# Peptides against a protein of PDB entry 4DOW: the designs that were tried, part 25

Target 1, 157 residues: chain A of PDB entry 4DOW
Amino acid sequence: TFSWVGRPLPNRKQFQQMYREICMKINDGSEIHIKVGQFVLIQGEDNKKPYVAKLIELFQNGAEVPPKKCARVQWFVRFLEIPVSKRHLLGRSPPAQEIFWYDCSDWDNKINVETIIGPVQVVALAPEEVIPVDQKSEETLFVKLSWNKKDFAPLPP

## One batch from the design tools (peptide; made by RFdiffusion4, then SolubleMPNN)

Design b1_p12_2_s2 (from b1_p12_2, 4 letters changed)
Fold by OpenDDE base, seed 5:
Structure b1_p12_2_s2 (fold): chain B 157 residues (1-157), chain A 12 residues (1-12)
Amino acid sequence: as target 1 above (157 residues)
Amino acid sequence: SDREKLIENRKK
């Protein structure tokens, strides 16, 4: 179950109400609050790992009947989501914790909030920084590069 | 800017 936290933000767009925060109620009754700017795991396809995304906007889409709770996201991709024929372009074997900023517009960046599994920690690193693989950081994902379906590149400033 | 924003988010 998802519910909005707080009141709609000003400068409301037509047919939508924007919010800064949403509450996710888990099966055990506990609640997780997720805000714009945080990173989340999104339900993947069957037998696939969850997608990783950064929340850009939270909004209720009034153009739908009934209105839907939605989010606009910036996608990340896992190494194994990159086509096999292009993985060599990285020039190294990345650790499992590394993800890449998806620098393409071919993916729909609007999601239903119901696809959100939960929050996840994503840390940006410089190329020379080592990705830690200890137990304490096992659940943390790291991003050094972007992927634009053609090549890898440094993250834009 | 995107990288900088990510770094700043970690500091918060």
Scores: peptide ipSAE 0.022, ipTM 0.616, DockQ to the pose 0.027; fails the geometry check
Fold by OpenDDE base, seed 1:
Structure b1_p12_2_s2 (fold): chain B 157 residues (1-157), chain A 12 residues (1-12)
Amino acid sequence: as target 1 above (157 residues)
Amino acid sequence: SDREKLIENRKK
């Protein structure tokens, strides 16, 4: 179950109510609060790891009947989501914890909040920094580069 | 870090 936290933000969009925070109630009765700007895991396809995204906006879409709780996201992509024919462009074998900023507009960046599994930690690193792979950081994801379906590139300074 | 700040502040 998902519910909005706080009052709607000032918004000029006709059919949208914007929020800063949403509450996700888990089966054991506990609650997780997720805010705009946080990173989340989103339900993937069968036999696929969850998708990774940054929450940009949280909004209720009043144009739908009934209204839907939605989010606008910035997508990240896992290495295994990159086409096999293009993986060599990275020039290295990345650790499983590395993700890439998806720098394309061809993906729908609107999701239903019900697809959110939970929050995840994402840390941005400089290209020369080493991605730590240990038990303590096994749940942390790291981003160094962007992917635009053509090539990898360093994140802008 | 500066890059973390970029990730936190950038919007698509």
Scores: peptide ipSAE 0.033, ipTM 0.664, DockQ to the pose 0.032
Fold by OpenDDE base, seed 2:
Structure b1_p12_2_s2 (fold): chain B 157 residues (1-157), chain A 12 residues (1-12)
Amino acid sequence: as target 1 above (157 residues)
Amino acid sequence: SDREKLIENRKK
């Protein structure tokens, strides 16, 4: 169950109400609050790892019937989501915790919030920084580079 | 400064 937290933000879009925060009520009755700017795991396809994204907007789409709770996201991509023929361009074997900023506009960046599994920690690192692989950080994802379907590139400052 | 933006978001 998803519910908005707080009052809607002022906006000019006729059929949309924008919010800063949404509440997920999970099976045990506990609540998880997710805010714009945080990172989330999104339900993937069958037998696939969840997608990773940063929330950039939370909104209710009143143009739909019934209205839908939605989010606009910045996508990240896991290494294994990159075509096999392109993976060599990284020049190294990344740890499982590494993800890449998806630097393309060809993907729909709007999702239904019900596809959100939960929050995840994403840490940006400089190229020379080592990705921790200890058990304490196994739930944390790390990003150093972007992927634009053609090549990898350092994250701009 | 996408990296900086990510860092700032983490701290929020």
Scores: peptide ipSAE 0.036, ipTM 0.686, DockQ to the pose 0.028; fails the geometry check
Fold by OpenDDE base, seed 3:
Order: C-alpha cells, then sequence, then structure tokens
Structure b1_p12_2_s2 (fold): chain B 157 residues (1-157), chain A 12 residues (1-12)
C-alpha cells in the first residue's frame, strides 16, 4: 500500500499533483518513506534482478482513470542489461555492484509506484576509485560511468 | 514498459 506524505507541491503540469514523499506500507506493518532524490529498486522481469532508478518526481496522474500514483525516474542499467555485443566497450569486467547511468531518453521513465520494491543505496565514484566489493555491503550499488547505448562515459560532476 | 521492451529487443 502506497500513500502520499505531506501536501502536494506547486506545479504547472496539468492533471498531476506532485509530492516530495510517499509512504510504502509493507506486509509486516512497517512503513518505509521514500523521497524524491532517493534511489529505488523496481520490480523486474521474472528471474531477473530488479531495475535501479533514481526518483525524480512523485506525482498522482489524474489523466488516468482511476488516478494512479506514479513516479518519474532516472534509469540506471546493470551490466547484464547492456547488449552482449556492446559489453566489451567497457574494457573490464565490472563487479556485480556496479551500475551505469542510462544516458538516453528513449525509455519510458514513468513508473507506477506499486512496482517499487524498496530503497537502495547508490554511491557515485570517480572512474579511478575502487569499488569496495570486499565489504559486506553487498546491497550498496556504485556508479562510475554512463551508458548511452553506444559507449560508456564518465559521469558529469 | 518501453524500457523493458527495449531491453528485451536489444539484448544482443
Amino acid sequence: as target 1 above (157 residues)
Amino acid sequence: SDREKLIENRKK
């Protein structure tokens, strides 16, 4: 169950009410608050790892009937989501914890909040920094580069 | 979603 937290933000978009925070109630009765700017795991396909995204906007879409609680996201991609024929462009074998900023606009970046599994920690690193894979923080993801379907590039500051 | 479709279509 998802519910809005706080009052709607001022916005110029028709048919949308924007929010800064949403509450996710889990089966055990606990509540998780997720805010714009945080990173989340999104339900993927069967037998696939969850997608990773940064929340850009939280909004209720009044254009749909019934209205839907939605989010606009910045997508990240896991290495295994990159086409096999292009993976060699990285020039290295990345650790499982590495993700890449998806630098394309061809993907739908609107999701239903019900597809959110939960929050996740994402840490940005410089290309020369080492990903601490040896740490027990197996749930922490790291991003160094962007992927634009053609090549990898350093993240802008 | 369009993203999922693109991923499936561009796996290779």
Scores: peptide ipSAE 0.028, ipTM 0.604, DockQ to the pose 0.191

Design b1_p12_2_s3 (from b1_p12_2, 6 letters changed)
Fold by OpenDDE base, seed 4:
Structure b1_p12_2_s3 (fold): chain B 157 residues (1-157), chain A 12 residues (1-12)
Amino acid sequence: as target 1 above (157 residues)
Amino acid sequence: SDRDKLIENFKK
């Protein structure tokens, strides 16, 4: 169950109410609060790793019937989501904790909040910084580069 | 999702 936290943000757009925070109530009854700017795991296809995204906007879309609780996101991609024929362009074997900023606009960046599994920690690193790999825990993800379907590049500003 | 479909097409 998802519910808005706080009052709608000012400057309401037509058919939309903007929010800064949403509450996710999980099976055990506990609550997790997720805010704009945080990173989340999004449900993928069966037997696939969850997708990684940064929340850009939280909004209720009143144009839909019934109204939907939605989010606009910046997508990240895992190395295994990159086509096999292009993986060599990285020039190295990345650790499992590395993800890449998806630098394309061809993907729909609107999601239903019901697809959110939970929050995840993402840390941006400079290319020369070493990704700390903990064999006991891979909870924290790291991003150094962007991927634009053609090549890898430094992170966008 | 639409993303799922796009990713599968791109991987091929």
Scores: peptide ipSAE 0.051, ipTM 0.690, DockQ to the pose 0.211
Fold by OpenDDE base, seed 2:
Structure b1_p12_2_s3 (fold): chain B 157 residues (1-157), chain A 12 residues (1-12)
Amino acid sequence: as target 1 above (157 residues)
Amino acid sequence: SDRDKLIENFKK
């Protein structure tokens, strides 16, 4: 169950109400609050790892009947989401915790909030920084580079 | 989803 937190933000869009925060109520009754700017895991296809995204906008789309709770996101990609033929361009074997900023506009960046699994921690690192892979940070994802379907590029913190 | 389909096609 998802519900808006707070009042709608000022907005020029006729059929949309924008929000800063949404509340996700999970099975045990506990609540998780997710805000614009945070990173989330999004449900993928069956037997696939969840997608990773940064929340850019939270809005209710009143143009739909019934209105839908939606989000606009900046996509990240996991290494295994990159075509096999292109993976060598990275020049190294990344740890499982590394993700890449998707630097393309060909993907729809609108999602239904119902596809959000929960928040995830994403840390930006300089290219020379080591990705810590230990018990304490195994759930943290790290980003150093962008991927634009052709090559990897530095992504400054 | 559109993303799922796009990713699948992207991996070809």
Scores: peptide ipSAE 0.050, ipTM 0.693, DockQ to the pose 0.214
Fold by OpenDDE base, seed 1:
Structure b1_p12_2_s3 (fold): chain B 157 residues (1-157), chain A 12 residues (1-12)
Amino acid sequence: as target 1 above (157 residues)
Amino acid sequence: SDRDKLIENFKK
């Protein structure tokens, strides 16, 4: 169950109400609050790890009947989501915790909040910084580069 | 999702 937290933000879009925060109620009755700017795991295909995304906007889409709670996201990709024929372009074997900023516009960046599994920690690193791979950092993801379906590039600003 | 479909096509 998802519910908005707080009042709608000022917005010029006709059929959308924008919010800063949403509350996710989980099975045990506890609540998790997720805010714009945080990173989330999103349900993917069966037998695949969840997708990773940064929340850019939280909004209720009043153009739909009934209105839907939605989010706009910046997508990230896991290394295993990159085609096998292109993986060599990275020039190294990345750790499992590394993800890549998806720098293409071919994917729809609108999601239903119901597909959100939960929050996740994503840390941006400079190319020269070492990704820590240990038991304590297992749940933290790291991003250094972008992927635009053709090549890897430095992380965008 | 549309993302799922695009990923499947991209991997082929």
Scores: peptide ipSAE 0.051, ipTM 0.691, DockQ to the pose 0.208
Fold by OpenDDE base, seed 5:
Structure b1_p12_2_s3 (fold): chain B 157 residues (1-157), chain A 12 residues (1-12)
Amino acid sequence: as target 1 above (157 residues)
Amino acid sequence: SDRDKLIENFKK
């Protein structure tokens, strides 16, 4: 179950009410609050690892009947999501914790909030920084580069 | 999802 936290933001778009925060109620009754700017795991296809995304907007879409709670996201990709024929372009074998900023507009970046599994920690690193693999950081994902379907590049500002 | 479909397409 998802519910909005707080009042709608003043600058509304047509047919939309925008919010800063949403509350996700889990099966055990606990609640997780997720805000714009945070990173989340999103349900993928069956037997696939969850997608990683950064929340850009949270909004109720009044153009739908009934209105739906939605989010606009910036996608990230895991190394194994990149086509096999292109993986060599990285020039190294990345650790499992590394993800890449998806720098392409071909994907729909609107999701239903119901596809959100939960929050995840994503840390941006400089190329020279080492990705820690200790137990404490096992759940943290790291991003150094972007992927635009053609090549890897430094992260956008 | 639409993302799933797109990912599978460019993996080909």
Scores: peptide ipSAE 0.051, ipTM 0.692, DockQ to the pose 0.211; fails the geometry check

Design b1_p12_2_s4 (from b1_p12_2, 4 letters changed)
Fold by OpenDDE base, seed 5:
Order: structure tokens, then C-alpha cells, then sequence
Structure b1_p12_2_s4 (fold): chain B 157 residues (1-157), chain A 12 residues (1-12)
């Protein structure tokens, strides 16, 4: 179950009400609050790992009947999501925790909030910084580069 | 880090 937290933000978009925060109620009755700007895991396809995204907007889409709770996201991509033929462009074997800023517009960046699994920690690193691989950091994802379907590029400082 | 802050500030 998903519910909005707080009052809608002022906006001029017809049929859209924007919010800063959403509450996700889990099976055990606990609640997780997720805010714009946070990183989340999105339900993947049946046999795939969850997608990673940054929340850009939270909004109710009143143009749909019934209205739906939605989010606009910035996608990240896992290394194994990159086509096999392009992986060599990285020039190294990345750790499992590394993800890449997806710098393309071909993916729909609108999602239903119901696809959100939960929050995840994403840390941006400089190229020279080492990605820690230990039990304490296994849940943390790291980003150094962007991927635009053609090549990898360093993130700006 | 600065990069982390940059990512945090980025909007689409």
C-alpha cells in the first residue's frame, strides 16, 4: 500500500499533483517513507535483478482513471544490463556493486510507485576511489561513470 | 563527495 505524505506541492501541471514523500506500507505493517531525491530499487522482470533509479518526481496522475500514483526517475543501469557486445568498453571487470548513470532518453522514466521495492544507498565515487567490497557495504551501490548506449563517460566532479 | 552532491542535485 502506498499513500502520499503531506500536502501536494504547488504546480501548474494539469491533472497532476506533486508530492515530496510517499509512504510504503509493507506486509509486516511497517512503513517506509521515500522522498524525492532518494534512490530506490524498482521491480525488475521475473528473472532479473531489481532496477536502480533516483526519484525525481512523485506525483498523482489524474489523467488516468482511476488516478495513479507515479514517479519520474533517473535510471541507473547494472553492468549485466549492458549489452554483451559493449561491456568491453569499460576496460575492466566491475564489482557487483557498481552501477552506471543511464544517459539516454529511450527508456520511459515514468513508473508506477507500486513497482518500488524499497530504498537503496547509492554513492558517487571519483574514478580513483576504490569500491569497497565487504559485508558491511554489500547493500551499497556505487557509481563512477555514465552509460549512453555508446560508451562510458566519467561523471562530472 | 562532490560527485555525490552533484547527483543529489541533478533533476530531469
Amino acid sequence: as target 1 above (157 residues)
Amino acid sequence: SDREKLIERRKL
Scores: peptide ipSAE 0.012, ipTM 0.554, DockQ to the pose 0.031
Fold by OpenDDE base, seed 3:
Structure b1_p12_2_s4 (fold): chain B 157 residues (1-157), chain A 12 residues (1-12)
Amino acid sequence: as target 1 above (157 residues)
Amino acid sequence: SDREKLIERRKL
């Protein structure tokens, strides 16, 4: 169950009511609050790892009947989501914790909040920084580069 | 920079 937290933000877009925070109530009765700007795991396809995304907007879509609780996201991509034929462009074998900023507009960046599995920690690193692979960081994802379907590049300043 | 924005938003 998902419910809005707080009062709606001033309208930015037609037919949308925007919010800063949403509450996710899970089966055990506990509640998880997720805010704009945080990172989340999103349900993937069968036998696929969850997608990773940054929440850009939380909004109720008034264009839908009935209205839907939605989010606009910035996608990240896991290395194994990149086509096999292009993985060599990275020039290295990344650790499993590395994700890439998806720098393309071809993906639908609107999701139903019901597809959110939960929050995840994402840390941005400089290209020269080493990704820590210790027990403490196993659940933390790291981003150093962007992927634009053609090549990898440093994150824009 | 997008990197800086990413970090700043993460702190929110």
Scores: peptide ipSAE 0.021, ipTM 0.602, DockQ to the pose 0.029; fails the geometry check
Fold by OpenDDE base, seed 4:
Formats: C-alpha cells, structure tokens, sequence
Structure b1_p12_2_s4 (fold): chain B 157 residues (1-157), chain A 12 residues (1-12)
C-alpha cells in the first residue's frame, strides 16, 4: 500500500498533484518512506533482477480513471541488460554491483509507484575509484559511466 | 550524500 506524505507541492498542472514523499507499507506492517531524489528498485520481468532508478518526481495523475500514484525516474541499466553484442565496448568485466546511467530518452520514464520494491543505495564514483566488493557493501550499487545504446561514456566530473 | 554526488556529476 502506498500513500502520500505531506501536502501537495505548488504546481500549475491541471490534472497532476506533486509530492516530495510517499509512504510504502510493507507486509509486516512497517512503513518505508521514499523521497524524491532517492534511488529505488523497480519490479522486473519474470526471472530478471529488479530495475534501478532515481526518483525525480512523485505525482498523482488525475487524468487517469481512477487516479494513479506515479513517479518520473532516471533509469539506470545493469550490465546484463546491455545487449551481448555490445558488452565488449566496456573493455572490462564489471563487478556485479556496477550499474550505468541510462542516457537515452527512448524509455518511458513514468512508472506506477506500485512497481517499487524498495529503496537502494547508489554511489557515484570517479573512473579511477575502486568499487568495494565485500559483505558490508553488497547491497550498494555503484555508477561510473553512462550507456546510450551506442557506447559507454564517463560521467562528467 | 549519494544523491548530492549524482546531482553534482549529472545535475539531476
């Protein structure tokens, strides 16, 4: 179950109410609060790992019947989501914790909040920084590069 | 924060 936290933000969009925070109630009755700017795991297809995204907007879409709780996201992509024929362009074997900034506009960046599994930690690193792979950091994802369906590129400094 | 790091690098 998802519910809005706080009052709607001022906006001029006729059929959209924007929020800063949403509450996710999980099976054990506990609540997780997720805010704009945080990173989340999104439900993947069967037999696939969850997608990774950064929340950029939280809004209720009143144009739909019934109204839907939605989010706009910046997508990340896992290495295994990249076509096999193009993986060699990275020039190295990435650790499992590495993800890539998806630098394309062809993916729909609107999601239903009900597809959110939970929060995840994402850390941006410089190319020369080492990705730590230990039990303490296994749940943390790291990003160094972008992927635009053609090639990998460094994130700006 | 992780958010600030990504915002700084990508301005998002």
Amino acid sequence: as target 1 above (157 residues)
Amino acid sequence: SDREKLIERRKL
Scores: peptide ipSAE 0.016, ipTM 0.588, DockQ to the pose 0.032
Fold by OpenDDE base, seed 1:
Structure b1_p12_2_s4 (fold): chain B 157 residues (1-157), chain A 12 residues (1-12)
Amino acid sequence: as target 1 above (157 residues)
Amino acid sequence: SDREKLIERRKL
């Protein structure tokens, strides 16, 4: 179950109420609060790892019947989500913890909050920084580059 | 790991 935390933020979008935070209630009764700006795991397809996204907006879409709790996200892509024919463009074998900023507009960036599995830690690194791969950081994902379906590029400052 | 725990969590 998902519920809004706090009052709606001022905005001018018709039929949309924007929020800063949402509460995700788990079956054991515990609650996880997720805020705009945090990174989340999104439910993937069968036998696929969850998608990774940064929350840009949290909003209730009143244009839908019934109203839907939604989020606008910035997508990240895992290396194995990139077509096999283009993976060589990276020029290296990335660690499993590396993800890439998806720099393309062909993906719908609106999601239903019910697809959120939970929060995840994402750390941005400079190109020269080493991605740590150890037991203590196994749950942390790292991003150095963007992917635009044509090539990889360094993240802008 | 914490990540694995998140994946296995059930939502109400």
Scores: peptide ipSAE 0.033, ipTM 0.704, DockQ to the pose 0.043; fails the geometry check

Design b1_p12_3_s1 (from b1_p12_3, 5 letters changed)
Fold by OpenDDE base, seed 3:
Structure b1_p12_3_s1 (fold): chain B 157 residues (1-157), chain A 12 residues (1-12)
Amino acid sequence: as target 1 above (157 residues)
Amino acid sequence: MSPVEIQEKLLE
C-alpha cells in the first residue's frame, strides 16, 4: 500500500498533483518513507532483475481514472543490462556494485509507484575513485559513468 | 523479498 505524505507541492502542471514524499507499507506492517531524490529498486519485467532509478518527481496523475500514484525517474543500468557487443567499450571488468547513469530518452521515465520494491543506496564517485568491495559497501551501489547506448562517458553534473 | 534481500541478489 502506498500513500502520500504531507501536502501537495505547488506546481503548474495540469492534472498532476506533486508530492515530496510517499509512504510504502510492506507485508510485516512496517512503513518505509521514500522521498524525491532518493534511489529505489523497481520491479523488473518477467524474471529480470530489478531496475535502479532515482526519484525525480512524485505525483498523482489526475488524468487517469482512477488517479494513479506515479513517479518520474532517472534510470540507471547495470553492466549486464548493456548489450554484450558494447560491454567491451568500458575497457574494464566492473565490480558488481557498479551501475551507470542511463543517458537516453528512449525509455519511459514514468512509473507507477506500485512497482517500487524499496530504497537502495547509490553513491556517485569520481572516475579515479576506487569502488570499495568490503562487506560494508556490498549493500551500496556506485556510479561513475553514464551510458548513452553508444559509449560510456563521465557522469552528468 | 525485502529491498536489502533484492539488492544482495543483484550484487551476486
Scores: peptide ipSAE 0.020, ipTM 0.604, DockQ to the pose 0.047
Fold by OpenDDE base, seed 4:
Structure b1_p12_3_s1 (fold): chain B 157 residues (1-157), chain A 12 residues (1-12)
Amino acid sequence: as target 1 above (157 residues)
Amino acid sequence: MSPVEIQEKLLE
């Protein structure tokens, strides 16, 4: 279950209440708090690894019945989500922990918070920095480049 | 909690 933390933020959008933080209660009764600006894993398809996203906005959509808890996100893509015909453009075989900033607007950036699996650590690196792939770092994802459906590029400033 | 730990708890 998901519950808002704190009071709604000031906004001028009709039928929307914005929040800075949400609480995710898991099966064992423990609670995880997630804030705007943090990175999360989003439920993928059956045979797909979870999607990775940065939370940009948390809001309740009052235009829906019943009101829906939603988020706007910045998407990241995994290497295997990139078309096979374009993967060679990277020029290297990335480690499993590498993700890419999705620099396109063709994806819907609105999600239901119920699709959030949990928070994840994402670390931005310079191209020359080595991604640690040891057992201790298996749970951290790393981003060096963006992907705009045409080519890879340095991360946006 | 790590993503793996969170996922495991959600599957319980």
Scores: peptide ipSAE 0.030, ipTM 0.675, DockQ to the pose 0.051
Fold by OpenDDE base, seed 2:
Structure b1_p12_3_s1 (fold): chain B 157 residues (1-157), chain A 12 residues (1-12)
Amino acid sequence: as target 1 above (157 residues)
Amino acid sequence: MSPVEIQEKLLE
């Protein structure tokens, strides 16, 4: 289950209440707090790895009946989500931990918070920085580049 | 908890 943490933020959007933080209660009864600005894993399709996204906004959509707890996100894409025919444009074989900033507006960036699996660590690196591949960092994802469906581009500092 | 641990708990 998901519940809002704290008071709604002031905003001008009718039918929307914005929040900074949401609480996710998992099966064992423990609670995980997720904040705007953090990265999360989002439930993917069956037999597929979860999607990766950065939380931009947390809001309750009062225009729906009943109101829904939603999030606006910045999408990231895994290498294997990129079309096979275009993967060569990277010019290298990325480690499994590398993801890419999705620089397109064709994807709906509004999600239901129910699709959130949990938080994940994402670290931005310069192109020349080496992605560490060890047991301590195997669950950390790294981003160096953006992907706009046409080509890869350097991620701005 | 790691993302893997979270997923495991959700699947239980």
Scores: peptide ipSAE 0.028, ipTM 0.668, DockQ to the pose 0.052
Fold by OpenDDE base, seed 1:
Structure b1_p12_3_s1 (fold): chain B 157 residues (1-157), chain A 12 residues (1-12)
Amino acid sequence: as target 1 above (157 residues)
Amino acid sequence: MSPVEIQEKLLE
């Protein structure tokens, strides 16, 4: 179950109510609050690992009946989600914790909040910084580069 | 599973 936290933010978008925070209530009755700017795991397709995304906007889509709780996201891609034929372009074997900023517009960046599994920690690193790989840090994902379906590039500012 | 547990499984 998902519910908005706080009052809608002032905005000029017709049929949309903007929010900063949403509450996710899980089966045991506990609640997890997720805010704009945080990173989340999104439910994947069958036999696929969850997608990784940064929440850009939280909004209620009033154009739908009934209104839907939605989010606009910036997608990230896992190395294994990149086509096999193009993985060599990275020039190295990334650790499992590395993800890539998806710099392409072919993916719909609007999601239903019901697809959110939960929050995840993502840390941006400079290319020269080493990704720490230990049991304690394996809960964190790291991003150094972007992927635009053609090549890898430095992270956008 | 919690999101943390899910993430741990993904990185195994």
Scores: peptide ipSAE 0.019, ipTM 0.590, DockQ to the pose 0.044

Design b1_p12_3_s2 (from b1_p12_3, 4 letters changed)
Fold by OpenDDE base, seed 5:
Structure b1_p12_3_s2 (fold): chain B 157 residues (1-157), chain A 12 residues (1-12)
Amino acid sequence: as target 1 above (157 residues)
Amino acid sequence: KSPVEIQEELLK
């Protein structure tokens, strides 16, 4: 169950109400508050691993009937989601914790909030910084580069 | 599964 937290933010978009925060009630009855700017796991297709995304906007789309609670996101991809034929372009074998900023427009960046599994921690690192692979960081993903379906590049500023 | 559990599986 998802519900808006707080009052709608001022915006000029017709049929849309924007919010800063949403509350996710999980099975055990506890509540998780997720805010714009945080990272989340998104349900994948079928048996695929969840997608990773950064929340850019939270909004209710009143143009739909019934209105839908939605989000706009910045997608990230895991190394194993990149085509096998292009993985060599990275020039190294990344740790499992590394993800990449998805710099493509072929994916719709609008999602239904119901597809959100929960929050996840993502940390941006400089290329020279080492990705820690230990128990303390086992719940953290790291991003150094972007992927635009053609090549890897430094993270967008 | 909790988000933590899912993430743990992803990082294994």
Scores: peptide ipSAE 0.020, ipTM 0.565, DockQ to the pose 0.045
Fold by OpenDDE base, seed 4:
Structure b1_p12_3_s2 (fold): chain B 157 residues (1-157), chain A 12 residues (1-12)
Amino acid sequence: as target 1 above (157 residues)
Amino acid sequence: KSPVEIQEELLK
């Protein structure tokens, strides 16, 4: 169950109410608050692992009946989501914790909040920085590069 | 387990 936290933010869109924060109620009754700017896991297709995304906007779409709670996101990709024929372009075997900024516009960046599994920690690193792979940091994901379907590049500014 | 799977378990 998802519910808005706080008052709607000022905006000029007729059928959209924007919010800064949403509350996710879990099965055990506990609540998790997620804010714009945080990273989340999004439910994947059938046999696929969840996607990783950064929340850019939280909004209620009043143009739909009934109104739908939505989000706009910046997508990230896992190494195994990159085509097999292009993985060699990385020039190294990445650790399981590494993800990549998806630098393309061919993916719909609008999601239903019901697809959010929960928050996840994502840390940006310089290329020369080492990704910690010990047991203590296994829950954290790391990003060093972007992927634009043609090649890898430094992170966008 | 992958980091994604670990995170999912932490949220349950």
Scores: peptide ipSAE 0.024, ipTM 0.629, DockQ to the pose 0.052
Fold by OpenDDE base, seed 3:
Structure b1_p12_3_s2 (fold): chain B 157 residues (1-157), chain A 12 residues (1-12)
Amino acid sequence: as target 1 above (157 residues)
Amino acid sequence: KSPVEIQEELLK
């Protein structure tokens, strides 16, 4: 179950009420609060692993009947989500913890909040910084580069 | 396990 936290933010979008925070109630009855700017795991399709995304906006879409709780996201991709034929462009074998900023607009960046599995920690690193691979860091994802379907590039500002 | 898998399990 998902519910809005706080009052709607001021905005001029006709059919949208924007929020800063949403609460998700999980199976054991506990609650997790997720805010704009945080990273989340999104339900994968079929047998695919969950997607990684950064929340940009949280909003209720009043144009739908019934109104839907939605989010706009910045997508990230795991290395294994990149086509096999292009993985060599990275020039290295990345650790499992590395993800990439998806720098394309061909993906729908609107999601239903019900597809959110939960929060995840993502840390941006400079290319020269080493990704820690110890047990303590295995819960954290790291991003150094972007992927635009053609090549890898430095992270956008 | 990947971080994604770990997080998924923790949140179940």
Scores: peptide ipSAE 0.025, ipTM 0.639, DockQ to the pose 0.055
Fold by OpenDDE base, seed 1:
Structure b1_p12_3_s2 (fold): chain B 157 residues (1-157), chain A 12 residues (1-12)
Amino acid sequence: as target 1 above (157 residues)
Amino acid sequence: KSPVEIQEELLK
């Protein structure tokens, strides 16, 4: 289950109440707090790995009945999510830990918070920085480039 | 295991 943490943030959107933090209650009764700016795993389609996203906004959508707890996100894609015919454009074989900033508008960036599986660590690196690949860093994803369905490019600022 | 899979296991 999901519940808002704290009071709504001031905003001028008529049917939206914005929040900084949400609480996710897990099966064992423990709670995980997720904040705007953190990275999360989003439930994938059948037979697909979870999606990776950065939380941009947390809001209650009052335009829906009943109101829905939602989030706006910045999507990321894993290398294996890129079409096979275009993977060669990277010019290298990336490690499994590398993800890419999705720089397209064709994906809806509004999600229901119920699709959030949990938090994940994502670290931005410069192109010349080496991605550490060891047991201690196996839980961390790394991003160096963006992908816009046509080519790879340097990370947006 | 992929980082995604590892993270999922930690949360379950």
Scores: peptide ipSAE 0.023, ipTM 0.631, DockQ to the pose 0.053

